# Ledger of designs, part 161: peptides against a protein of PDB entry 3V4O

Target 1, 234 residues: chain A of PDB entry 3V4O
Amino acid sequence: DQPLAKDKVALLIGNMNYREHPKLKAPLVDVYELTNLLRQLDFKVVSLLDLTEYEMRNAVDEFLLLLDKGVYGLLYYAGHGYENFGNSFMVPVDAPNPYRSENCLCVQNILKLMQEKETGLNVFLLDMCRKRNDYDDTIPILDALKVTANIVFGYATCQGAEAFEIQHSGLANGIFMKFLKDRLLEDKKITVLLDEVAEDMGKCHLTKGKQALEIRSSLSEKRALTDPIQGTEY

## One batch from the design tools (peptide; made by RFdiffusion4, then SolubleMPNN)

Design b2_p24_1_s3 (from b2_p24_1, 9 letters changed)
Fold by OpenDDE base, seed 4:
Structure b2_p24_1_s3 (fold): chain B 234 residues (1-234), chain A 24 residues (1-24)
Amino acid sequence: as target 1 above (234 residues)
Amino acid sequence: MEEIDTGDEELEKEQEKKLEELLK
């Protein structure tokens, strides 16, 4: 009855030292903390910081090579971003100002490629702003996604809103990570886990009315990040 | 520096590079 993963692979990207955009602080700590947690969950984790467009594309390509049938894939991104017409764009550190879609990586395109790998679970954790980019009028033509019922999006903020970081003791955490880290190791369906994180975030007075977790999912099975890897005994 | 065994040499090298930069 316990769902099994063929393997578990995570790509974590934290962009903070932007060349032409405001610098961030939280991605450093957030990537670090999430890396440690996912490793405890037996994920193969690649964590990268301050990636150029070229580096980001390469990282995603390499990440995709690790995916196969039944593999759990998790993509985490912390940095600048935007959302146009339901498409999420991750902004590389060398992106121009203003940036356009051609300068950024589209998450939905990555999802499409993950689906082609017949993954067992696709999780996206996006800690980025989701404001519309008025300088990008490109309407992406995305092919229809397959009905795989194994997709989970955790957005650190609502559509059109900003994601925030909190500086504490010289270090900064994203608000999303602040609450996610407390629950990530729980043996729960990933959507249930994120829902609990959302409730925890809702109790934060600092972001009340400013930032709220959004969960978008099509997950028909009780898949959890704690699911064991096939062929392994624990 | 944390050792990463992902089975992907390119990703490992890239991560090592970024970690080295961070530690400077």
Scores: peptide ipSAE 0.034, ipTM 0.338, DockQ to the pose 0.028
Fold by OpenDDE base, seed 1:
Structure b2_p24_1_s3 (fold): chain B 234 residues (1-234), chain A 24 residues (1-24)
Amino acid sequence: as target 1 above (234 residues)
Amino acid sequence: MEEIDTGDEELEKEQEKKLEELLK
């Protein structure tokens, strides 16, 4: 039987023009391309660029309001980030240097809130570095996650490593998006799809030994981004 | 993420316009 989504909602954030950190180039193109693809998959897509901490928190709040029981939720982030003690932190453009967890958005906190909405699927695509932030010694105390068996993380890079953007002929794309976009429309279980992306990315000589896709999943059902929305006829 | 290559400013402006159009 074909799994059904009650609805499909995506929040895409691309941060490039940091005030006190190196500027990035790829998030602009990556958000654009992913927006186009997700819309083809009938996602309701909110795409935002260069968000301050305040704006990011508001965007997440609004995103959560669109989530409900059975809804597929997808969060994509491209920008600066770090990972401390298994927690992923997205860095707003107005973050200080150095930044701390209090200045950033914790992905696991967002996940917790998504679980409270009883979503059908929670997908996180994080195109950011995962190096430890030595300037942040805070150990987040997070509430225990519920066992929902519907969580998929696609990390553009492995733990402790960097994610890269490469410019060719004036065009800058993240390595992750470069390979993700070629397979995103495939009617496959999301974890299978990401696994194929990982294999494609693994063949890239530019990032071999530097960047590798990591998939973390508790998804126990064959759910795909191509799953039809309940009540819609195709 | 970390930048390996710098982008073209004019290209970025063009891409930004395209993105804006898509988001409208």
Scores: peptide ipSAE 0.188, ipTM 0.537, DockQ to the pose 0.303; fails the geometry check
Fold by OpenDDE base, seed 3:
Structure b2_p24_1_s3 (fold): chain B 234 residues (1-234), chain A 24 residues (1-24)
Amino acid sequence: as target 1 above (234 residues)
Amino acid sequence: MEEIDTGDEELEKEQEKKLEELLK
């Protein structure tokens, strides 16, 4: 039987014009291209660029309000970030230097809130560095996650490693998006799709030994981004 | 993300061309 989504909602955030950190270029193009692709998949897409901490928190809150039982939720982030003790932190453009967890948004906290909505699928695509932030010694105390078996993480890079962008060309993609965009429309289980992206990325001579896609999932059903919305047939 | 020096002119041209097509 064809899996169905009650609805499909995506929040895309691209941070590039940081006030106290190096500026980026790829998030602009990456967000635009991903927006176009997800709309072809009948996602309701909210795309935002260069968000302050306040704006990011508001955007996430609004995104969560659109989630409900059986809804597919996708969060994409491109920008600066770090990972401490298994927790991923997205860095707002107005974050201080150095930044700490209280200045950033914790992805795992967002996941916890998404689980409370009884969503059909939770997908995180994180195009950020995953190095440890030595200036932040805070150990966040997070609530235990529920066993929902509907979670997929696509990390642009391995734990403790860096994610890269090409800045020499004015309109270049990040490395992750370069390969993701070629397969995103395929009618395949999302974990299978990402695995193929990982293989394509692994053949790239530019990032050989430097950047590799990591997939972390607990997905017990054959869910795809191409799954039709309930009440419609494709 | 961090900057990477590709030194690959062909890759850059390909990306630019694809993006131009998308923006038309």
Scores: peptide ipSAE 0.170, ipTM 0.583, DockQ to the pose 0.452
Fold by OpenDDE base, seed 2:
Structure b2_p24_1_s3 (fold): chain B 234 residues (1-234), chain A 24 residues (1-24)
Amino acid sequence: as target 1 above (234 residues)
Amino acid sequence: MEEIDTGDEELEKEQEKKLEELLK
């Protein structure tokens, strides 16, 4: 009765070299490390850095084309972002200052499109700030989500808070990735795995009271990133 | 994320190289 994935596909985006916003450093290392780990989990991984709005939209479109019934889809983003009214927006490197929703990619819109593919699992790992953007007063009208019971959100920080980076042993990671990488290969339900990561993060004195992992899920099956691909023997 | 100023340009170059190798 072990869950099987028809395939496993991941899109990793790390934006650092912003034109009109502060530059970041952690996304480079985070994307690198996560790419390596997901490949060990037999994910087909597309990793991209410093994407313009046009490039990001194209990357998402191509990612969606790889999704199908029963496929595990994972989207990771590290960079600038904001959250307005429960909607998460990823900021491209060529976004103006200030940026607005029309300049950014809405994660919930991507989720809607993923659901249409009848995927087996939808995982979002968002390493971005979740502060409100006061320059964007637009309330997006989103289509209602389907009840698929296969959605997992891992937010690097809680609502209204910031995500931080730390440099340790010559590597600069986001705090989220620092702890995620130690557990990502464990054969556990993805929500259980993330919960353990949350506990590990909670022990970090550096971010105590400043950053906390938030998990949102409706996953009704015991699905793990380690689940085997259909037709393969492990 | 907020801006991080580590000032370690050499580390960044090394990391970029490793990333390029991984993505080949």
Scores: peptide ipSAE 0.169, ipTM 0.546, DockQ to the pose 0.263; fails the geometry check

Design b2_p24_1_s4 (from b2_p24_1, 9 letters changed)
Fold by OpenDDE base, seed 2:
Structure b2_p24_1_s4 (fold): chain B 234 residues (1-234), chain A 24 residues (1-24)
Amino acid sequence: as target 1 above (234 residues)
Amino acid sequence: MEEIDTGNEEEEKKREEELEKLLK
């Protein structure tokens, strides 16, 4: 009765040292902490920092090669980003200023490709700003998504809003990761887990009215990051 | 993410390298 994963694969990208944009700090620690947690959950984790467009595209391609029917795929991104017309764009470190869609990676395109792999679960954790990029006038024409009922988006912030980091003891964490890390190992449906994270984040006075977790999901099964991998004994 | 004061870029690079080693 318990859902099983054929395998569990995660790609974590943290972009900080942008060439033409403000540098960030939080992705460094955030990727590290999330890597450790996901490994405890038996994810095969590839963690990369400061990727160029070419490197990001290659990383995504390699990630997709590891996906197959029933595999849990998780993509985490921390860095600069924007959202135009409901499409999320991850900004590589070598992106020009201003950046446009052709310079960035569209998350929804990645999702489409993940769906083609017939994955068991698709989780996107996007720790980036979601403001519209007025310098990008491209109207995206994306392939229609299939109805797979296995998609979960955890946006660190609301549409049109910004994502923040906090300084503590000389280290910076994203607000999202600060609260996510405390619950990530819980054996709960991923949407329930994220909902609890949202509530925890809502108690943060620093970002009240500025940042709030948004969950967008079409998940019809009780799938958790803790779900065991088929053929393995725990 | 919002712009953060990066401080010493060299120190950040060193930290990045250290973390990359740990992630492997």
Scores: peptide ipSAE 0.204, ipTM 0.543, DockQ to the pose 0.259
Fold by OpenDDE base, seed 5:
Structure b2_p24_1_s4 (fold): chain B 234 residues (1-234), chain A 24 residues (1-24)
Amino acid sequence: as target 1 above (234 residues)
Amino acid sequence: MEEIDTGNEEEEKKREEELEKLLK
């Protein structure tokens, strides 16, 4: 039997116009294209650009309100970020330089809250750097995660590595989105889909040895972004 | 993210503006 989603909700955040950090270009294009793709997959998509800390926290709160038992939740983030001790931090556009964890949103905290909603699937697509932030020595104390076996992380890059964008003439995606967009509509288990994206990225000579997709999952069921919504007639 | 290659900033700004319009 094909898995069914009670609903499918996505929050897409693209931060590019940072106040105290280098500006980015790819998040704009990436969020736009991903929005269109996810809508084709019948996701309810909220796409936001250049969010302050306050706005990001509010957006996440609103996103969580849309989650419930059996709902597919997808969080996409493109922007600056870092990873300390296995915890991913998304950097708001108004973050100070240097930024610390208190200025940023911890993805694992969001995951914990999503688990409390008893979601059917939790997908995180994080297009950000995962390098250690040497200016933040805080060790996050997080609540233990539940064993829900429905979590998928797609990291645009490996732990300790950087995620890249190309800024040249013409419209350019981030490296991750460049390859993700070509496969996102495929009716495949999400981890299989991402694995194929990883292989495609691996063929890119531009980022060879610099950026590689990392998939972290505990998904015990065949869940796909193409899974139909319960009660929806096609 | 980090920049891996650079292009024309002026052209990029124009494209950004166009994309912002499309996103709305």
Scores: peptide ipSAE 0.201, ipTM 0.588, DockQ to the pose 0.431
Fold by OpenDDE base, seed 1:
Structure b2_p24_1_s4 (fold): chain B 234 residues (1-234), chain A 24 residues (1-24)
Amino acid sequence: as target 1 above (234 residues)
Amino acid sequence: MEEIDTGNEEEEKKREEELEKLLK
């Protein structure tokens, strides 16, 4: 039987104009293109650019308020980031140099809060670097996640590696989004879709040996971004 | 994200053209 979503909600964040870090260019176009695609998939999309720590935390809080039992939640982030001890950190535009975990938003903390809402699907698309931040020695002690079997991570790059963009060209998208956007509307299980994106990205000579898509999933149902919303005609 | 460091603008342009051909 066709899986149904109670609703579909997405928060897209693109940070590029950092105060104390190198500026980026791709997040602008990436967020806009992804917004358009997700809206075609009947997602309620909130797209925000260049958020301070305060604004990012508020945006996440508001996003969580839109989540409920059976709702599909998607969080997309494009910007600077790092990964320490398996935890992903999104860097706000006003983060100091160097930044620490207290200056950033932990994705796993957001996931925990999403689980508390009993969402039907939790998708994270993280277009950021995953290298360790040597200036942050904090070992986060997080509560154990619940077993919900509905989590999908799409990392633009593999663990310990960087995600890349081209800043001095007519190519507007980051590498990850260039391949993701071509398949995002396909009616396929989200993990299958991302796997195909990974194969497409693997053919890119620019990032061969430097950037590779990583999929981490506990999704046990055939859920797709194209799944219809409960109570709607299809 | 990080900018791709090609070390040469001409080389970067060439790579971008190759990428564009691949994605079109």
Scores: peptide ipSAE 0.215, ipTM 0.587, DockQ to the pose 0.317
Fold by OpenDDE base, seed 3:
Structure b2_p24_1_s4 (fold): chain B 234 residues (1-234), chain A 24 residues (1-24)
Amino acid sequence: as target 1 above (234 residues)
Amino acid sequence: MEEIDTGNEEEEKKREEELEKLLK
């Protein structure tokens, strides 16, 4: 039997116009193109750009309210970020320089809250750097995660490395999105789909040895972004 | 994310064009 989603909801955040950090360009185009693709997959999509800490926290809260038992939840982020002690932090546009964990949103905390909603699938697509922030010495104490076996992380880059964009073109995607968009509509298990994206990225001479897609998953069912919504005919 | 260091803008443009051809 084909897996069914109770509903499909996505939150897309692109931060580029930072106040105290280098500005980016790709998040604008990346969010736009991903929005169009996810809507073709019948996702309810909320897309936001250049969010302050306050706005980001509110957006995540509202996103969580849309999640429920069996719902597919997808969070996409493009912007500055860092990773300390296995925890991923998304940086708001009004973050100070240097930023610390109290200024940022922890992805693992969001995951914990998503698990409480008994979602059918939790997908994180993180297009941000994963280098350690030496200015943040805080060791986060996180609640233990449940064993839900419905989690997929797509990191645009490997641990301790950077994610890149090409800024000379006004319509250029980030490297990750350039390859993701070509396969996103395929009817395949999400981990298989991302693996193919990883192979495509590996053939890119621009980022060879600099950026590689990392897939981290605990997914015990054949779940795809193309899975139909319960009560609908496809 | 960060801007990739491609040396100069002209070379970067050329490499991007080559990439686009491969993706078509």
Scores: peptide ipSAE 0.196, ipTM 0.576, DockQ to the pose 0.317

Design b2_p24_2_s1 (from b2_p24_2, 21 letters changed)
Fold by OpenDDE base, seed 4:
Structure b2_p24_2_s1 (fold): chain B 234 residues (1-234), chain A 24 residues (1-24)
Amino acid sequence: as target 1 above (234 residues)
Amino acid sequence: KEEEEKKKEEEEKEKLENLKLQAM
């Protein structure tokens, strides 16, 4: 039997107009494109741009209120970020230079909170750099995650690497979104879908040897973004 | 119960949208 979602909720954050860091362009278009696609998949989508630390924390809190048992939760982030000791940090637009973990949102902390909601699926799509922040030596002591076997990370790049945006005709897209958007509507297990996206990205000569998709998953069920919402007739 | 739950979800969504909402 096809897995069912109780509901499907997505929070999309695109940070581009940083105060103390280089401005980005891709998050605007990428958030817009992903919003339209996720809506076609019957996600309830909230899309936010240029969030301060306070606004990001509030957005995550409100997103978590929409999560419950069996709900599919998807978090997309496009912006500056870093990874220290396997922890991913999303950088708010008002973050200082240099920024530290205390100024940023830890994705693994969000995952922990999502697990407490007994979600049916937790998907993180992180279109950010994953370089170490040498200005932050803090080793985050995170609480152990529960064994829920419903977690998927799509990292736009490999550990320790950068994620890139490309500009064509005045528009910029992230490399990740460029390939993700072509497959996102496919009725496939989310890990299989992302693997195909990884192969497509791997054929791109522009980013060969510079950016590659990393999939990290613990997903014991054949769950797809196309899974119907419980009680809906399709 | 389902209607009340749905109403609560929509109210919480509206709170989130009152931030810097760019797309619904």
Scores: peptide ipSAE 0.045, ipTM 0.359, DockQ to the pose 0.015; fails the geometry check
Fold by OpenDDE base, seed 2:
Structure b2_p24_2_s1 (fold): chain B 234 residues (1-234), chain A 24 residues (1-24)
Amino acid sequence: as target 1 above (234 residues)
Amino acid sequence: KEEEEKKKEEEEKEKLENLKLQAM
C-alpha cells in the first residue's frame, strides 16, 4: 500500500541580505525554484526571504501550527549556518558577528516540536555551511528525540564543510538546489531520491572534493514527496 | 547523437568551469 500523507506543508526560508555577514544570492532563486516544485507535489508552501530572528521563530511557530498527525513537514533553509556537536543552526539576517546559538534557530529543536505533532514525515533540506562556530562553545542540552522513524536530513555539504553557490551572469544558484531540482518530482523514497542527487553532485567536476551531499535518516517507511494526500481524488 | 551529447556535455563543462563558487 502506498503511504498517504494527511497533508503536506513546507516552510522555505532563504536568508541572503545579512546585516553583519556576507550577502548571498542563491537563496532567492533556490527558494523560488523549490517553491514551484513543491507546489507541483501538492505541498502547502510558505516561502520567506531575509528573516530576522524574531521573524524566523514566528515562521517556525506558524509552520508547526499547520502540522498534525500524519502531516508531511518539510523545512528548507538556504543561508548562513553552522553545526556544533551535531546540532544545526540557521542564522537569521540580523544575527550579530560573531553569532551564537542563542541568536540562531536550532534545527533539532524544530524537529523535537515536529515530533510532538506526530507528523508522518519530517524532511530537512539544509543548504548552509556546516563548519563549527568556534565562538559558540554552548553545548545545547537537547532533550532526547522520540523514536519516530520518519526523519530525513539532506545536508548540502558534509560535516565541517562549506556549501557553495554558483554565480553565473549575475544569477546564483546553490549547488545543492541545482541537482535537487532535477530529481525532486521523482516518485521515489525520499532517501533514495537524495542518494541519487548525491551521485549527480559527485559527478560534477565543479563540486568534486569541495561539496558533497550528506543524508542522515531514520525512515522506516517508503515515504516519498509524491505520496498522495489522504482524501484527495487523483 | 552521441557526438551531440558529448558536445553538450563539453559545453556544459565549459560553462561550469567559468562559474564562480561562493561559500554560503
Scores: peptide ipSAE 0.256, ipTM 0.653, DockQ to the pose 0.511
Fold by OpenDDE base, seed 1:
Structure b2_p24_2_s1 (fold): chain B 234 residues (1-234), chain A 24 residues (1-24)
Amino acid sequence: as target 1 above (234 residues)
Amino acid sequence: KEEEEKKKEEEEKEKLENLKLQAM
């Protein structure tokens, strides 16, 4: 039997116009392209750009309200970020310099809240740097996650590495999105799809030895972004 | 066909080499 989603909901955040940090360009185009693709996959998509800490927290709260038992949840983030002790932090546009965990949104905290909703699938696509923030001495004591076997992380880069955008003639795309968009509509298990994206990215001579896609998954079922919504007549 | 694909791949590589990478 083909897995069914009760519903499909995505939150896409692209931060580029930082106040105290280098400005980015790729998130604008990448959020737009991903929005169009996810809508073709029957996702309810909320796409937001240049969010403050307050706005990001509110957007996540609203996203969580749309999640329920069996719902597919997808969070995409493009912007500045860091990773400390295996925890991913998304940096709001109004974050101070230096920023700390108290100024940022922890992805693993969002995952915990998604698990409480008994979602059918949790997908995180994180197009951000994963370098350690040496100015953040906070060791996050996170509560243990539940064993839900429905979690997929697609990291644009390896742990401790940078993610890059490609700029040409005033346009920019994230390298991750450049390859992801070509396969996102394929009817494949999400981990298989991301593995193929990783192979495509690995052929890119510009990022060889600098950026590689990392997949972290606890997905025990053959779940795809193409999975039909329950109660939809085809 | 294979030569055209190889030429397109080389042109795409050359185009990419002229692109600037910026860390996010």
Scores: peptide ipSAE 0.260, ipTM 0.655, DockQ to the pose 0.501
Fold by OpenDDE base, seed 3:
Structure b2_p24_2_s1 (fold): chain B 234 residues (1-234), chain A 24 residues (1-24)
Amino acid sequence: as target 1 above (234 residues)
Amino acid sequence: KEEEEKKKEEEEKEKLENLKLQAM
Protein backbone atom coordinates (compact mmCIF):
# COMPACT_ATOMS: atom_id res chain seq x y z
CA ASP B 1 0.00 0.00 0.00
CA GLN B 2 1.28 3.46 -0.88
CA PRO B 3 2.02 5.63 2.16
CA LEU B 4 -0.42 8.51 2.64
CA ALA B 5 0.21 11.94 4.10
CA LYS B 6 -2.47 13.56 6.24
CA ASP B 7 -1.25 16.87 4.80
CA LYS B 8 1.99 18.29 3.37
CA VAL B 9 3.46 21.54 4.72
CA ALA B 10 6.71 23.30 3.84
CA LEU B 11 8.52 26.32 5.27
CA LEU B 12 11.15 27.84 2.98
CA ILE B 13 13.53 30.49 4.33
CA GLY B 14 16.06 32.35 2.19
CA ASN B 15 18.37 34.84 3.90
CA MET B 16 20.58 36.96 1.64
CA ASN B 17 20.59 40.62 2.73
CA TYR B 18 22.64 40.33 5.90
CA ARG B 19 23.43 43.48 7.88
CA GLU B 20 26.75 42.42 9.39
CA HIS B 21 27.73 39.54 7.04
CA PRO B 22 28.44 39.07 3.31
CA LYS B 23 25.36 39.32 1.10
CA LEU B 24 24.20 36.27 -0.83
CA LYS B 25 22.29 36.02 -4.13
CA ALA B 26 21.21 32.40 -4.59
CA PRO B 27 18.55 32.21 -1.81
CA LEU B 28 16.15 34.41 -3.82
CA VAL B 29 16.08 32.16 -6.88
CA ASP B 30 16.40 28.91 -4.94
CA VAL B 31 13.40 29.64 -2.70
CA TYR B 32 11.36 30.63 -5.75
CA GLU B 33 12.22 27.48 -7.73
CA LEU B 34 11.65 25.18 -4.76
CA THR B 35 8.31 26.88 -3.99
CA ASN B 36 7.04 26.13 -7.50
CA LEU B 37 8.16 22.50 -7.33
CA LEU B 38 6.69 21.82 -3.88
CA ARG B 39 3.36 23.35 -4.96
CA GLN B 40 3.29 20.86 -7.84
CA LEU B 41 3.69 18.18 -5.16
CA ASP B 42 0.60 19.54 -3.34
CA PHE B 43 2.56 21.05 -0.46
CA LYS B 44 1.19 24.02 1.41
CA VAL B 45 4.21 26.29 1.05
CA VAL B 46 5.18 29.32 3.11
CA SER B 47 8.16 31.08 1.53
CA LEU B 48 9.96 33.89 3.35
CA LEU B 49 13.03 35.99 2.58
CA ASP B 50 15.46 38.02 4.70
CA LEU B 51 14.13 37.20 8.15
CA THR B 52 15.30 38.73 11.41
CA GLU B 53 15.76 36.51 14.44
CA TYR B 54 12.32 37.45 15.72
CA GLU B 55 10.68 36.82 12.34
CA MET B 56 12.44 33.47 11.90
CA ARG B 57 11.30 32.28 15.32
CA ASN B 58 7.74 33.35 14.56
CA ALA B 59 7.80 31.64 11.15
CA VAL B 60 8.96 28.38 12.74
CA ASP B 61 6.27 28.65 15.43
CA GLU B 62 3.57 29.17 12.79
CA PHE B 63 4.96 26.27 10.75
CA LEU B 64 4.79 23.99 13.80
CA LEU B 65 1.12 24.93 14.32
CA LEU B 66 0.36 23.47 10.87
CA LEU B 67 1.96 20.14 11.77
CA ASP B 68 -0.07 17.28 13.21
CA LYS B 69 -0.16 13.48 13.29
CA GLY B 70 0.76 12.05 9.89
CA VAL B 71 1.57 15.44 8.31
CA TYR B 72 4.67 15.72 6.13
CA GLY B 73 6.83 18.63 7.25
CA LEU B 74 9.63 20.07 5.12
CA LEU B 75 11.99 22.84 6.21
CA TYR B 76 14.30 24.40 3.63
CA TYR B 77 16.90 26.98 4.55
CA ALA B 78 19.29 28.89 2.32
CA GLY B 79 21.67 31.38 3.91
CA HIS B 80 24.58 31.67 6.29
CA GLY B 81 24.91 29.01 8.91
CA TYR B 82 27.30 26.97 10.99
CA GLU B 83 27.54 23.62 12.73
CA ASN B 84 28.92 23.10 16.24
CA PHE B 85 29.04 19.63 17.80
CA GLY B 86 26.52 18.20 15.33
CA ASN B 87 24.03 21.06 15.88
CA SER B 88 23.06 23.14 12.85
CA PHE B 89 22.41 26.87 13.29
CA MET B 90 20.55 29.08 10.82
CA VAL B 91 21.73 32.71 10.88
CA PRO B 92 19.13 35.54 10.77
CA VAL B 93 19.84 38.65 8.67
CA ASP B 94 20.16 40.85 11.78
CA ALA B 95 22.65 38.56 13.53
CA PRO B 96 25.68 40.36 15.00
CA ASN B 97 29.26 39.79 13.90
CA PRO B 98 30.37 37.48 15.32
CA TYR B 99 27.10 35.61 15.84
CA ARG B 100 26.46 33.06 18.59
CA SER B 101 23.91 30.31 19.22
CA GLU B 102 21.62 32.69 21.13
CA ASN B 103 21.36 34.81 17.94
CA CYS B 104 20.55 31.81 15.72
CA LEU B 105 17.94 29.08 15.27
CA CYS B 106 18.96 25.53 16.14
CA VAL B 107 17.61 23.00 13.62
CA GLN B 108 17.72 20.13 16.12
CA ASN B 109 15.41 22.07 18.46
CA ILE B 110 12.96 22.43 15.57
CA LEU B 111 13.21 18.68 14.92
CA LYS B 112 12.37 17.97 18.57
CA LEU B 113 9.25 20.11 18.32
CA MET B 114 8.26 18.41 15.04
CA GLN B 115 8.56 15.00 16.71
CA GLU B 116 6.13 16.14 19.41
CA LYS B 117 3.56 16.72 16.64
CA GLU B 118 3.76 13.04 15.59
CA THR B 119 4.47 13.99 11.96
CA GLY B 120 4.55 11.35 9.22
CA LEU B 121 7.79 12.67 7.73
CA ASN B 122 10.36 15.33 8.71
CA VAL B 123 12.60 16.60 5.91
CA PHE B 124 15.34 19.20 6.39
CA LEU B 125 17.10 20.66 3.37
CA LEU B 126 19.93 22.87 4.60
CA ASP B 127 21.72 24.97 1.99
CA MET B 128 24.27 26.61 4.27
CA CYS B 129 27.89 26.35 5.29
CA ARG B 130 28.69 23.78 7.97
CA LYS B 131 31.95 25.21 9.29
CA ARG B 132 32.51 25.42 13.01
CA ASN B 133 31.95 28.83 14.58
CA ASP B 134 34.98 29.38 16.80
CA TYR B 135 33.33 32.43 18.39
CA ASP B 136 30.54 30.28 19.84
CA ASP B 137 31.72 28.45 22.94
CA THR B 138 28.22 27.35 23.96
CA ILE B 139 27.60 23.64 24.12
CA PRO B 140 23.85 23.36 23.62
CA ILE B 141 22.34 20.74 25.87
CA LEU B 142 19.69 19.33 23.58
CA ASP B 143 17.02 17.05 24.93
CA ALA B 144 17.16 13.50 23.66
CA LEU B 145 15.27 12.98 20.40
CA LYS B 146 12.50 10.40 20.23
CA VAL B 147 12.88 7.34 18.04
CA THR B 148 10.41 8.19 15.25
CA ALA B 149 12.26 6.73 12.22
CA ASN B 150 10.82 9.45 9.93
CA ILE B 151 13.72 11.93 9.65
CA VAL B 152 15.72 12.97 6.59
CA PHE B 153 18.48 15.58 6.41
CA GLY B 154 19.84 16.78 3.11
CA TYR B 155 22.91 18.90 3.75
CA ALA B 156 24.16 20.88 0.76
CA THR B 157 27.73 20.23 1.92
CA CYS B 158 29.80 17.93 4.13
CA GLN B 159 30.50 18.53 7.79
CA GLY B 160 33.05 21.32 8.23
CA ALA B 161 32.73 22.35 4.57
CA GLU B 162 31.29 25.32 2.67
CA ALA B 163 28.26 25.47 0.41
CA PHE B 164 28.52 27.50 -2.79
CA GLU B 165 26.35 29.45 -5.16
CA ILE B 166 26.94 29.64 -8.92
CA GLN B 167 26.52 33.00 -10.60
CA HIS B 168 25.41 32.96 -14.23
CA SER B 169 24.22 35.97 -16.24
CA GLY B 170 23.35 37.96 -13.11
CA LEU B 171 21.35 35.11 -11.56
CA ALA B 172 22.73 32.85 -8.87
CA ASN B 173 21.66 29.37 -7.82
CA GLY B 174 22.96 27.28 -5.00
CA ILE B 175 24.74 24.19 -6.28
CA PHE B 176 22.46 22.02 -4.17
CA MET B 177 19.29 23.52 -5.68
CA LYS B 178 20.72 23.30 -9.21
CA PHE B 179 20.69 19.50 -8.97
CA LEU B 180 17.79 19.02 -6.53
CA LYS B 181 15.29 20.75 -8.84
CA ASP B 182 15.88 18.21 -11.62
CA ARG B 183 14.93 15.25 -9.39
CA LEU B 184 12.47 16.65 -6.85
CA LEU B 185 9.30 15.62 -8.74
CA GLU B 186 10.35 11.98 -9.10
CA ASP B 187 8.20 9.35 -7.37
CA LYS B 188 10.96 7.82 -5.26
CA LYS B 189 11.72 7.30 -1.60
CA ILE B 190 13.13 10.64 -0.46
CA THR B 191 16.48 9.13 0.56
CA VAL B 192 16.84 7.45 -2.86
CA LEU B 193 16.00 10.73 -4.58
CA LEU B 194 18.64 12.60 -2.56
CA ASP B 195 21.20 9.88 -3.31
CA GLU B 196 20.64 10.44 -7.04
CA VAL B 197 21.06 14.21 -6.48
CA ALA B 198 24.34 13.45 -4.69
CA GLU B 199 25.56 11.49 -7.73
CA ASP B 200 24.57 14.32 -10.09
CA MET B 201 26.44 16.84 -7.91
CA GLY B 202 29.46 14.53 -7.86
CA LYS B 203 29.69 14.75 -11.66
CA CYS B 204 29.92 18.55 -11.55
CA HIS B 205 33.51 19.56 -12.31
CA LEU B 206 33.11 22.97 -10.63
CA THR B 207 32.45 21.56 -7.19
CA LYS B 208 34.36 18.30 -7.29
CA GLY B 209 36.38 18.18 -4.09
CA LYS B 210 34.76 21.42 -2.80
CA GLN B 211 31.13 20.52 -2.10
CA ALA B 212 29.31 17.21 -1.73
CA LEU B 213 25.78 16.38 -0.59
CA GLU B 214 25.45 14.64 2.77
CA ILE B 215 22.36 12.57 3.52
CA ARG B 216 21.55 11.71 7.12
CA SER B 217 18.39 9.69 7.65
CA SER B 218 16.40 7.50 9.95
CA LEU B 219 13.51 6.53 7.66
CA SER B 220 11.94 3.10 8.14
CA GLU B 221 9.14 3.55 5.59
CA LYS B 222 9.14 4.13 1.82
CA ARG B 223 8.00 7.76 2.00
CA ALA B 224 8.20 10.11 -0.96
CA LEU B 225 7.40 13.79 -1.47
CA THR B 226 4.96 12.55 -4.16
CA ASP B 227 2.91 10.57 -1.60
CA PRO B 228 -0.79 11.42 -1.95
CA ILE B 229 -2.72 13.34 0.68
CA GLN B 230 -5.34 11.29 2.51
CA GLY B 231 -8.88 11.94 1.28
CA THR B 232 -7.82 13.16 -2.15
CA GLU B 233 -9.25 10.99 -4.91
CA TYR B 234 -6.62 10.64 -7.56
CA LYS A 1 25.29 14.01 -34.51
CA GLU A 2 28.14 12.83 -32.26
CA GLU A 3 30.26 15.86 -33.22
CA GLU A 4 27.33 18.19 -32.50
CA GLU A 5 26.75 16.55 -29.10
CA LYS A 6 30.46 16.81 -28.28
CA LYS A 7 30.45 20.46 -29.33
CA LYS A 8 27.41 21.11 -27.12
CA GLU A 9 29.13 19.37 -24.20
CA GLU A 10 32.26 21.50 -24.76
CA GLU A 11 30.16 24.67 -24.95
CA GLU A 12 28.34 23.70 -21.75
CA LYS A 13 31.69 22.95 -20.11
CA GLU A 14 33.09 26.31 -21.24
CA LYS A 15 29.97 28.05 -19.91
CA LEU A 16 30.39 26.17 -16.66
CA GLU A 17 34.07 27.17 -16.37
CA ASN A 18 33.10 30.83 -16.65
CA LEU A 19 30.77 30.52 -13.65
CA LYS A 20 31.85 32.27 -10.46
CA LEU A 21 31.55 30.35 -7.23
CA GLN A 22 30.70 32.19 -4.03
CA ALA A 23 30.68 30.61 -0.59
CA MET A 24 27.35 30.73 1.15
Scores: peptide ipSAE 0.272, ipTM 0.662, DockQ to the pose 0.546; fails the geometry check

